# Peptides against a protein of PDB entry 7RZF: the designs that were tried, part 17

Target 1, 358 residues: chain A of PDB entry 7RZF
Amino acid sequence: PFQEEHLKQLYKIVPIKDIRNLYVTFPIPDLQKYYKSNPGHYLGHLIGHEGPGSLLSELKSKGWVNTLVGGQKEGARGFMFFIINVDLTEEGLLHVEDIILHMFQYIQKLRAEGPQEWVFQECKDLNAVAFRFKDKERPRGYTSKIAGILHYYPLEEVLTAEYLLEEFRPDLIEMVLDKLRPENVRVAIVSKSFEGKTDRTEEWYGTQYKQEAIPDEVIKKWQNADLNGKFKLPTKNEFIPTNFEILPLEKEATPYPALIKDTAMSKLWFKQDDKFFLPKACLNFEFFSPFAYVDPLHCNMAYLYLELLKDSLNEYAYAAELAGLSYDLQNTIYGMYLSVKGYNDKQPILLKKIIEKM
Target 2, 358 residues: chain A of PDB entry 7RZF as posed
Amino acid sequence: PFQEEHLKQLYKIVPIKDIRNLYVTFPIPDLQKYYKSNPGHYLGHLIGHEGPGSLLSELKSKGWVNTLVGGQKEGARGFMFFIINVDLTEEGLLHVEDIILHMFQYIQKLRAEGPQEWVFQELKDLNAVAFRFKDKERPRGYTSKIAGILHYYPLEEVLTAEYLLEEFRPDLIEMVLDKLRPENVRVAIVSKSFEGKTDRTEEWYGTQYKQEAIPDEVIKKWQNADLNGKFKLPTKNEFIPTNFEILPLEKEATPYPALIKDTAMSKLWFKQDDKFFLPKANLNFEFFSPFAYVDPLHSNMAYLYLELLKDSLNEYAYAAELAGLSYDLQNTIYGMYLSVKGYNDKQPILLKKIIEKM

## One batch from the design tools (peptide; aimed at target 1 Q72)

Design b1_p12_3_s3 (made by RFdiffusion4, then SolubleMPNN; from b1_p12_3 with S4D S9R S10P)
Fold by OpenDDE base, seed 1:
Structure b1_p12_3_s3 (fold): chain B 358 residues (1-358), chain A 12 residues (1-12)
Amino acid sequence: as target 1 above (358 residues)
Amino acid sequence: SDVDLATLRPDS
């Protein structure tokens, strides 16, 4: 059991690799018995969210953090940790106290809003999708960011625990939130900038570190974290698939894409899947413009247009990724290429969002 | 090497 002397500690750690990381850790009860409600996953989903009004969005806007992961991790026998891990920029390394203040402001927002049953339902639905297709799809590169959220969970344990989401337990969510307090914090900063400034060596791996008590004034600052109006709960994820019906293979199905529409302004090819038998589709669009590559100015304008378009779509990118959807936009010598891939059910919604921003 | 910070056992 963590004694009081083990709390409110700062560890400055020298890495072998050139990395800058912050770990904000909280001892929590063993939640394994609560697998049907998984309150740690609920909180990890919100704290680790990447959408508008998220903790990561604010920390990125300040140039302090590149990535954020939140979730539970197994500890020693009889307890777990809740961990918020961020990849720090060089500037972020100078603002660790303020980064942690923002973490506590976000946690305070979660307390003020209280547990949301609709968020639990989204977690349940996302987990059901992931589990249903785990054995059918080899994780391709799209799993890399989801794998970042999943990086703290063995994919197997996550998927098993996630499939078993059956009970909304707001009391358990509040219980875990009550452990996410400054008085229970353990902070670790990982940076090569601490080289030659350490006084201890870890016995197992030879990791050099320095341990310091976090000043009481800093703890009080975090305890007095107010509501930051920039933090908001996520909006409902409109991209989560609910229909997984696979249409039967047509008798006239061609082994190659068939031209199904031919007009002066458009050609459409279609191929039904005869190999994978997944409720997925790939939509590929090539747009031709006589002005796309006329001169260097038009090329630069076309490039800038796509960069602005991509930026305007960032609000949907994370929600789409969580739901197993992706899009790609590229400049071509003839104009523009758009692809939309993933579960077919909500592809029309994502495609509409893209077109509305064009 | 992922520094398993969970293995930063407080000096008991």
Scores: peptide ipSAE 0.027, ipTM 0.688, DockQ to the pose 0.088
OpenDDE base, seeds 2, 3, 4, 5: peptide ipSAE 0.026, 0.027, 0.026, 0.027; ipTM 0.664, 0.697, 0.700, 0.691; seed 5 fails the geometry check

Design b1_p12_3_s4 (made by RFdiffusion4, then SolubleMPNN; from b1_p12_3, 4 letters changed)
Fold by OpenDDE base, seed 5:
Structure b1_p12_3_s4 (fold): chain B 358 residues (1-358), chain A 12 residues (1-12)
Amino acid sequence: as target 1 above (358 residues)
Amino acid sequence: SDIELATLKPDS
């Protein structure tokens, strides 16, 4: 376990690559025995969420952060880490204290809302989908992974333990959340801007760094993190598939797309999957406009329109991605192209959302 | 993203 002297520390690290990263790390108990409830995954899902009202959404709106990853990581024997990692902008590098304040504001929001069973259920459902359609790993890799996992899980559960959440344990969620406090924090800032400002060298890789105690005033500022009204729990993910039925191959199924609708305003081609037999579909739409490429002004307007449309759909992008759905919007010489891909069950919902924003 | 979910997403 980290002693007090190892907590509330700031590490300024010089990278080899031109990267700017912030790592906010908390020591947590070993959660391996709680794999059926996986409270660290619950918190990682929320802290790492990218939807409206998320930590990332706010930090991105400030221009401080590009990407965010949150979750548990294995540590040494008898403990784990919870890590919030962000990719910093140049401006974000100047606002590290405020970024961490926002992290604690979001954590405080999670405390105020308490554990949500519906969020756990979504994590469970997402993991079940991932498990059901897990690609067959190569036998050698699979056997080696299983052998490692056998040290932690019963043999009968080894195949499912990583995916099947079974128990909602709000007590364990609160227990982990209680470890996510400023007094337990270890901060690492990775930036070339620290070159020539370090006084230590790491023994294993020769990484130059400086270690400093975080001032008590800064710790106190983070301890007093208020409820930032911009932070909200995510909405329910409406894109999670529940129907995995595969329709039988039609007798008239063609090896190529068949024209099934031909009208003055639309043509529709359809091909049934005859190879993969997955509950997935690809929907591709080409929209034709006589004005799309008439002149540079129309081209720029069409470009701007699609950028605005993409921006307006960003609220659904992450939830769709989590549920195994994706969309793409592109300008074409004739107009625009829309593609929707992934599990077929909730594609109509995503299409409706796209159409509502068009 | 969640660090665990990132590891569970098959590399497409």
Scores: peptide ipSAE 0.034, ipTM 0.662, DockQ to the pose 0.071
OpenDDE base, seeds 1, 2, 3, 4: peptide ipSAE 0.025, 0.025, 0.025, 0.030; ipTM 0.646, 0.640, 0.648, 0.659; seed 3 fails the geometry check

Design b1_p12_4 (made by RFdiffusion4)
Pose (drawn by RFdiffusion4):
Structure b1_p12_4 (pose): chain A 358 residues (1-358), chain P 12 residues (1-12)
Amino acid sequence: as target 2 above (358 residues)
Amino acid sequence: PPPPTENYTHFF
């Protein structure tokens, strides 16, 4: 649907709720026919990746961006999109051309070195382990899902869809990586600061927007010279699991969690898993404090402190959330709360690091 | 746990 008359354009949209965002839209051909190499997932794993020396951490370091989501959007049949969607700070709206410039800097940093063998082997291993201990399904919604993808795939791999990968073909990685060029951009800015500046309005919904077609100054400023920032490729993963042993049932087997520790400091509830036999467990905690909800100031500093702890600890723990260990730490009325779940091997390192950062 | 490629696919 994107003919070349309406390419290289930058819209400005006025919202109703106060948000600020930047959408970068590329068009690409259909890659649902390529469901074995999956080049869109490869570029999605390399663009939207938090951690040391990556696209998001540098925009955090310049104070312009809270978070960004990579990957490719799939629309209808016979055509596909690719989106880099970002949200903005107060002075992140002043430097949009520089943000998109850094986006093409990281794209060119990934075009000078191109394919990687160990990233494909690592991602295929992760999907294979994440498929081997695939948990049970709720029977409603699961049959709708496997009847929702029954139209595309043959009868043998109705289940093993986007789980098992056979081959690493760098040609398709290079092909989809070439289609991401600044002659294929469509920038869209959402900001509430354009109240009285909008000429055009939407008939269907009634929203207002513009047409600031990007002059060639910034296009030829985008693709001209792009060496690097302080970017780097992600490093070897250490949260990949290795212990897949189901520990045996002990003498004192109980059907419900029993109180084992009862002190004036803490109490526990414990139950070995009897039904599922998956090498994974979930640990949860609820820390209490009478000072968490005393007045609005003390009920306000709790969200700020806990949010800054999540800010400063996502850079470390995104590899744990990517390997299958997910944690969550949010505030409650009474006190604060913690819940770490996932594979059975790497809970101590993660929970201990959470405490010592806490 | 969900597969690590679940968030890389968006739908219209």

Design b1_p12_4_s1 (made by RFdiffusion4, then SolubleMPNN; from b1_p12_4, 4 letters changed)
Fold by OpenDDE base, seed 4:
Structure b1_p12_4_s1 (fold): chain B 358 residues (1-358), chain A 12 residues (1-12)
Amino acid sequence: as target 1 above (358 residues)
Amino acid sequence: PPPPTENLTFYD
């Protein structure tokens, strides 16, 4: 386990590639034995959330961060790490202390709200979907992966242990949250801007770095992280599929899309899947407007409209993606194109959300 | 999100 001397440390690291990354790392207990509750996954789901009121949403709004990843990582024997990793903008590199303050504000929000069983249930349901529809791994890769995880799981659970959440353990969630404190932090900043400012070299790869103690004043600022009213728990993900029924192939199924509706205002083509047999659908809509491309002004208005529509739908993008749904909106010479793809169960919900924003 | 895949050897 890291001793106190290993905590509250800042590492400034020179990368080979032109990258800017921040790693905020917390030593945590070994959670492997708690794989059925996976409290680190629960926290990683929330801290790494991309929806409205998320940590990433706030950091993006400030132009400091492009991407955020949160979760547990294996450490040495008998301990793990919880890591929050962000891709920094050039501006974000100047605001690392403030970024970390926001991380602690979000963590404080999680403490204030307490463990939520519905969030655990969403994680469980998402993992169940991922397990059910995992790609067939190549036999060698699959065997190697199984052999590796056999060290951690009973043989009968090896195939499922990575995915199955069975036990809601709020006590373990709180235990991990109690480790996500400024006094337990290790910070690494990766940037070429540290070139020529390092005093150490890593033995394995020759990576140049500088190690510094984080000032006590900075630690205190993070310890006094207030509740930021911009941070909210995510809303329930309405897009998580629960029905995976595959309808039987119709006797009159055509190898090509059949015209099933033909009206003055709409044509509908349908093709049943005869190949993949997945509970997935592709909904493609082409909207025709005589006004969309009548002149340059209308073209620009149609473009602007679609950009505004995309922006207004961004609140659903992450939740849809997590649930295995996607949408696409494009301008066409005749109007616009909308595509909704993924698991069919909740596509009507996503489609309704899109239409409500139109 | 998936765990950060970068082999940050800095944790040892």
Scores: peptide ipSAE 0.016, ipTM 0.493, DockQ to the pose 0.106
OpenDDE base, seeds 1, 2, 3, 5: peptide ipSAE 0.016, 0.015, 0.014, 0.009; ipTM 0.506, 0.475, 0.484, 0.488

Design b1_p12_4_s2 (made by RFdiffusion4, then SolubleMPNN; from b1_p12_4, 7 letters changed)
Fold by OpenDDE base, seed 3:
Structure b1_p12_4_s2 (fold): chain B 358 residues (1-358), chain A 12 residues (1-12)
Amino acid sequence: as target 1 above (358 residues)
Amino acid sequence: MPSPTEKLTFYE
């Protein structure tokens, strides 16, 4: 486990690849015994959220961060880490202190709001869906994985333990949140910009790095992180499927798409799933416009329209993805293509939102 | 789900 001397440290690391990453690491207790409540997953879900009012949304809006991942990681036996990792822009590399301040502001927002049972329920439902409709893994890899996790879970629960949440434990969420403090932080910045500015070499891989103590003034700035009014909890994810009914195969089901509607304005083709029997659908729409590709101006206007449409839909993209829905929008020489894929239950909701933005 | 946390091998 990290001793006090290993806390409040900054590591500047020279990568082999041209990457810019920030790792903010907190030592946390071993949460393995709490797998039924999984408080680290709850916090990882919120800290790693990409929706409006999220940490990532704000850091992206400033041009500092491209991606963010938050969650628990295994350490050695008896301890874990909570890690927030971000992909830094060139500008973000100059604002690392401010990025970390925003992390602590978001964590402070989570403390102020307290544990939310509805968020836990969403995590539970999402994980239950993921478990129920889990893809087939390669047998060798799967068996090896299961054999490994048998050391941590009862035999009866070994298949479910990584997925199924059973208990809402606000006390454990608060306990983990209490460990996410500036006094417990370890920071690593990975960038080629540190080349020639390092004083240490790692023994195993020869990685060049510099270790510095984080100044007490900086720690105090992070400790005094105020509530930032830009940070909000996510809204309820309306795309989480609740109906998984599989309709019987129609007697007239064709092995190929059948034309079920033909009008002056639309043709509709349908094929029922006769192979997988999943509560999923693939909706594909091709919109035809004689103006889409008539000249370079119209082509560029159609492109710009689609980019604006995608931007306007970005608020739903992450929530849809979490719920196992996806959409795609593309320009074609004939007009526009839209696809909506995933669990069929909430596809109408996503489709409606797309159409309302069009 | 965020992809299973790739081992942050600082070295890869």
Scores: peptide ipSAE 0.008, ipTM 0.512, DockQ to the pose 0.142
OpenDDE base, seeds 1, 2, 4, 5: peptide ipSAE 0.007, 0.011, 0.006, 0.006; ipTM 0.482, 0.515, 0.488, 0.487; seed 2 fails the geometry check

Design b1_p12_4_s3 (made by RFdiffusion4, then SolubleMPNN; from b1_p12_4, 5 letters changed)
Fold by OpenDDE base, seed 3:
Structure b1_p12_4_s3 (fold): chain B 358 residues (1-358), chain A 12 residues (1-12)
Amino acid sequence: as target 1 above (358 residues)
Amino acid sequence: PPSPTENLTFYD
């Protein structure tokens, strides 16, 4: 168990690979008994969110961070960790204190807003989708995984316990948030820039590192993290599927795409799924414009148009991805290509958003 | 393999 001497520590670690990572770690109680509410997953979902007003969105806008992951990890017996991990830019490596300040500002925003039942419901629904469409794991891996978790879950719940949220427990969310404080922090920075600046070697892997106490003034700055008006809770994910109906195979279903609509302005081909029987569709659109490839100027304009379109759609990209939807936009020699893939239920919503931005 | 950072979190 971490004693006070192990808290408020900074580790500067030399990697073998040219990587720049920041790990902000908080010791938390063992939450295994609370698997039905999974407060660590709730917090990981919000802290790791990539939408507008998220922690990652702000840190990316500053050019400090490329990626962010937030969540609980298993520790030794009787405790866990909550970890926020970021991939640092070269500039971000110079702003680690400020990055962590923004983390605490976001955590403070979560405290101020309090636990949201609708966010829990989205997590529940997303997990239900993931469970329902879980790929068949290899039997050996599956059996080994089940055997490992049998220690923690009732036998009847073992198959579902990792996925199915049942209980909204705002008290447990607040309890975990109360552990995400500067006085409870352990920081690790991984960078080759620390080469030749280390004084310790890890016994198992020979990893070179330096351990330093985080200055009290820095801890105090993080403790005084104000609400940052740039941070907002995510909007409701409108792309989460709720209808998983699989339509029966049509009697006239062809093994290849059939032309079902032919007009002066459009041709439509359709093929029903005869193999996978999933509530998924692939929508592919080829747009033809005589102007797209007339000359280098028009080609560049078409490219810039798509880049602007992609940028304007970026607000939906993460929410769509979480919901098992994706889109792709590409320039072609004839115009543009649009693809929308994933669960069919909410594809019309995503398609509408794309068309409204075009 | 466990990340080197996992071992740095295991102080007994």
Scores: peptide ipSAE 0.022, ipTM 0.542, DockQ to the pose 0.054
OpenDDE base, seeds 1, 2, 4, 5: peptide ipSAE 0.018, 0.018, 0.019, 0.018; ipTM 0.591, 0.559, 0.584, 0.556; seed 1 fails the geometry check

Design b1_p12_4_s4 (made by RFdiffusion4, then SolubleMPNN; from b1_p12_4, 6 letters changed)
Fold by OpenDDE base, seed 3:
Structure b1_p12_4_s4 (fold): chain B 358 residues (1-358), chain A 12 residues (1-12)
Amino acid sequence: as target 1 above (358 residues)
Amino acid sequence: MPSPTENLTFYE
């Protein structure tokens, strides 16, 4: 476990690769025994959220961060870490103090709103879907993994323990949130910009680094993180599938796509799944326009239109992805291609949103 | 003591 002397430390690390990363680490209690409620997953889901009003959305809007990951990480037996990791832009590297301030503002927002049972329920439902429709793993790897986790979970639960949430424990969420404080922080900044500015070498890998105490004034700024009105809890994820009914194979089902509608304006091809029997569909749309590729101007306009459309859909992209839905939009020489894939239950909702933005 | 790089095993 980290002692007090290891807290409020800043590490400036020189990478071999040209990367810019920020790691904000908090020591937390061992949460292993709380796997049925998994409070660290709840917090990781919110802190790592990419939707409107999220931490990442705000940090991206400032041009400081490209990606963000939040969650619990195993340490050694009897302790864990909560880590917020961001990929920094060149500008973000200059604003690390402000980025961390925004992290604490978001954490303060989570404290102010308190634990939300509906968010837990969404996590539960998402994990249940992930468990139910889990892909087949390589037997050797899977067996080795299961053998390892048998040290942590009852035999009867070993297959479900990493996925199935059972208990909403707001007390444990609050307990973990109480550990996410500036006085408990360890910061690591990874950048080649620290080359020639380090004074230590790591023993095992020869990694060059500098260790500095975070100034008390900076800690106080983070401790006084106020509510930022730009931060909001995510909206309910409307894309989470609830119907997993698999329709029986039609008697006339063909092994290839059949033309089921032919009109002056559209052709519709259909193939039922005769192999996998999953509650998933793949919807593909080719839109034809004689204008899409008629000249360089129209080609560029069609490209710009699609980029604007993608941008306008970005608010739904993450929520759809979490729910096992995806879409793809591409320009073609004939017009535009749209694909919607994943669980079929909520595909109409996503498709409707796409079409309403078009 | 956890190496300052123990959590940084991503540098390979």
Scores: peptide ipSAE 0.012, ipTM 0.506, DockQ to the pose 0.046
OpenDDE base, seeds 1, 2, 4, 5: peptide ipSAE 0.012, 0.006, 0.007, 0.007; ipTM 0.524, 0.498, 0.511, 0.430; seed 1 fails the geometry check

Design b1_p12_5 (made by RFdiffusion4)
Pose (drawn by RFdiffusion4):
Structure b1_p12_5 (pose): chain A 358 residues (1-358), chain P 12 residues (1-12)
Amino acid sequence: as target 2 above (358 residues)
Amino acid sequence: DSLKTGAIPVSF
């Protein structure tokens, strides 16, 4: 649907709720026919990746961006999109050309070195382990899912869809990586600061927007010289699991969780798993404080402190959320709350680091 | 429309 008359364009949209965002849209051909190598997932794993020396961490270091989501958007049949969607700070709206410039800097940093064998082997191992201990399904919604993808795949791999990968073909990685060029951009800015500046309006919904077609100054400033920032490739993962042993049932087996510790400091509830036999467990905590909801100031500093703790610890723990260990730490009325769940091997390192950062 | 990203997330 994107003919070349309406390419290289930058719209400005006025919202109703106060948000600020930047969408970068590329068009690409259909890659649903390539469901074995999956080059879109490879570039999605390399673009939208938080951690040391990556696209998001540098934009956090310049104070312009809270978070960004990579990957490719799939639309209808026979055509596909690719999106880099970002949200903006107060002075992140002043430097949009520099943000998209850094996006092509990281793309060119990934074009000078191209394919990687160990990233494909690591991602295939992760999907294989994440498929081998695939948990039980709720019978409603699961049959709708496997009838939703029954149109595309044969009868044998109706289940093993986007779980098992056979081959690493760098040609398709290079092909989809070439289609990401600044002659293929479509920038869209959402900001509430364009109230009285919009000529055009939408008939169907009634929204207002513009046409600021990007002059060639900034296009030929985008693709001209792009060496690097302080970017790097992600490093070897250490949260990949190795212990897949189901520990045996002990003498004191109970059908409900029993109180084992009762002190004036803490109490526990424990139950070995009897039904599921998956090498994974969930640990949860609820810390209490009478000072958490005393007045609005003390009920306000709690969200700020807990949010800054999540800010400063996502850079560390995104590899744990990527390997299958997910944590969550949010506030409650009475006190604050913690819940770490996932594979059985790496809970102590993660929970201990959470406490010592807390 | 749908959005596809990197690895498949593990559920619990």

Design b1_p12_5_s1 (made by RFdiffusion4, then SolubleMPNN; from b1_p12_5, 6 letters changed)
Fold by OpenDDE base, seed 2:
Structure b1_p12_5_s1 (fold): chain B 358 residues (1-358), chain A 12 residues (1-12)
Amino acid sequence: as target 1 above (358 residues)
Amino acid sequence: ERLRTGVNPVKF
């Protein structure tokens, strides 16, 4: 476990790859015994959220961060880490102190709101869906995984323990939140911009790095993180499926898509699932426009339109993706292609939102 | 995005 001398440290690391990353790491207690409540997963869900009022949404709006990942990581026996990792822009590399301030402002928001049972319930439902409709794994990989997790879970629960949440434990959420403090932080900045500015070499991989103590003034700035009014808890995820009914196979079900609607403006093809019997569907739309590919200018405008549309959908797409829905938008030589895939129950909601943004 | 348990140590 890290001792006090290992806390409040800054590492400047030279990568082999051209990457810019920030790792903000907190030592936390071993949460393995609390797998039924999984407080680290609850916090990782909120801190790693990508919707409106999230940490990522604000850091993206500033042009500092591209991606954000938050959650627990295994250490050794008897301790874990909570890590917030971001992909930095070139500008974000200049604003690392401010990025970390925003992380602590978001954590302060989580403390102010307190543990939310509805958020736990969403995590429980999402994990239950993921377990229930888990894809078949390769036997060799699956057996090796199960053999590994037998060290951590009772034999009777070994198949479910990584997925099924049972108990809402606000006390454990608060306990983990209490460890996410500036006095407990370890910061690593990964960038080629530190080349020739390092004084140490890591023994095993030869990674060049510099280690510095974080100044007490910077720690105090982070300790005094106020409530940033831009941060909000996520709204309830409307995309979580609740209906898993598999409709009976139609007597006249064809092995190929059947044309079920033919009009001057639209053709509709339908094929019922006769193989997988999952509560999932694939909706595919091809939109035809004579203007989409008429010349290089229109082609580039159609491309730009789709990139702007995807950007405008990003916040909704995240909530849908968590619930096992996905969409895809592509330019074609004839116009535009839209695909919506996943659990059929909430596909109409996602489709409606896409069409409203178009 | 969420860190899944068992993410291999980032080889720097």
Scores: peptide ipSAE 0.022, ipTM 0.592, DockQ to the pose 0.095
OpenDDE base, seeds 1, 3, 4, 5: peptide ipSAE 0.021, 0.021, 0.020, 0.022; ipTM 0.606, 0.590, 0.575, 0.583

Design b1_p12_5_s2 (made by RFdiffusion4, then SolubleMPNN; from b1_p12_5, 6 letters changed)
Fold by OpenDDE base, seed 5:
Structure b1_p12_5_s2 (fold): chain B 358 residues (1-358), chain A 12 residues (1-12)
Amino acid sequence: as target 1 above (358 residues)
Amino acid sequence: ERLRTGVNPVTF
């Protein structure tokens, strides 16, 4: 475990690859025994959220960050870490102090709102769905994984322990939030811009780095992180499936897609699943336009349209993805292709939102 | 994005 002398440290690291990353790490207690409540997963869900009013949404709006990952990481026995990792833009590399300030503003927002049982319930439902409809893994990998996790979970729960949440524990959420403080921070910045500016070499990999103490004035700025009115808790995820009914096979089910609708403007093909028996569907739409590929200008305009459409759908895409729904939008030589995949229950909601943005 | 169980970012 890190001692006090290892806290409030900044590491400037030279990567081999041309990458720009920020790691903000907090030592936390070992949460393994709390797997039924999984408070670190709750916080990782919120801090790592990508919807409107999220930490990532604000940092992206500033042009500082491309991606964000938040959550617990296993340490050694008896301790863990909570990590917020971001992919930095070139501009974001100049604003690391401000990025971390925004992280603490979001954490302060989570403290001000307190633990939300509905958020826990969504996490529980999502994990239950993921468990119930878990894909078959390769036996070798699966067996090795199960053998490993038998050291951490009761035999009776070994299959469920990584998925099934049982207990809402606001006390444990608060306990972890209390560790996410500026005085408990370790910061690592990974960038080639530190080449020739380092004074240490890591023993095992030869990684060049510099270690610096974070100035007390910077720590104080982060400690005084105000509530930023741009940060909001996510809205309830409307894409979480609740109906898992599998319709019986039709007596005349064809092994191939059947044409079930033919009109001057549309053809509809349908095939019932006769193999997997999952509460999932694949909706595929091909839109035809004689203008989509008529010349280079129209082709580029059709491309730009889809990029703008995808950007306008980002607010829904993340919530849908969490719920096991996905969409894809592609240009074709004939026009546009749309695919919606995942649990069939909430596909109409996602499809409607896509069409409303089109 | 949230850290999935068992996906450990590199901790320096």
Scores: peptide ipSAE 0.025, ipTM 0.610, DockQ to the pose 0.074
OpenDDE base, seeds 1, 2, 3, 4: peptide ipSAE 0.022, 0.021, 0.020, 0.017; ipTM 0.645, 0.612, 0.616, 0.587

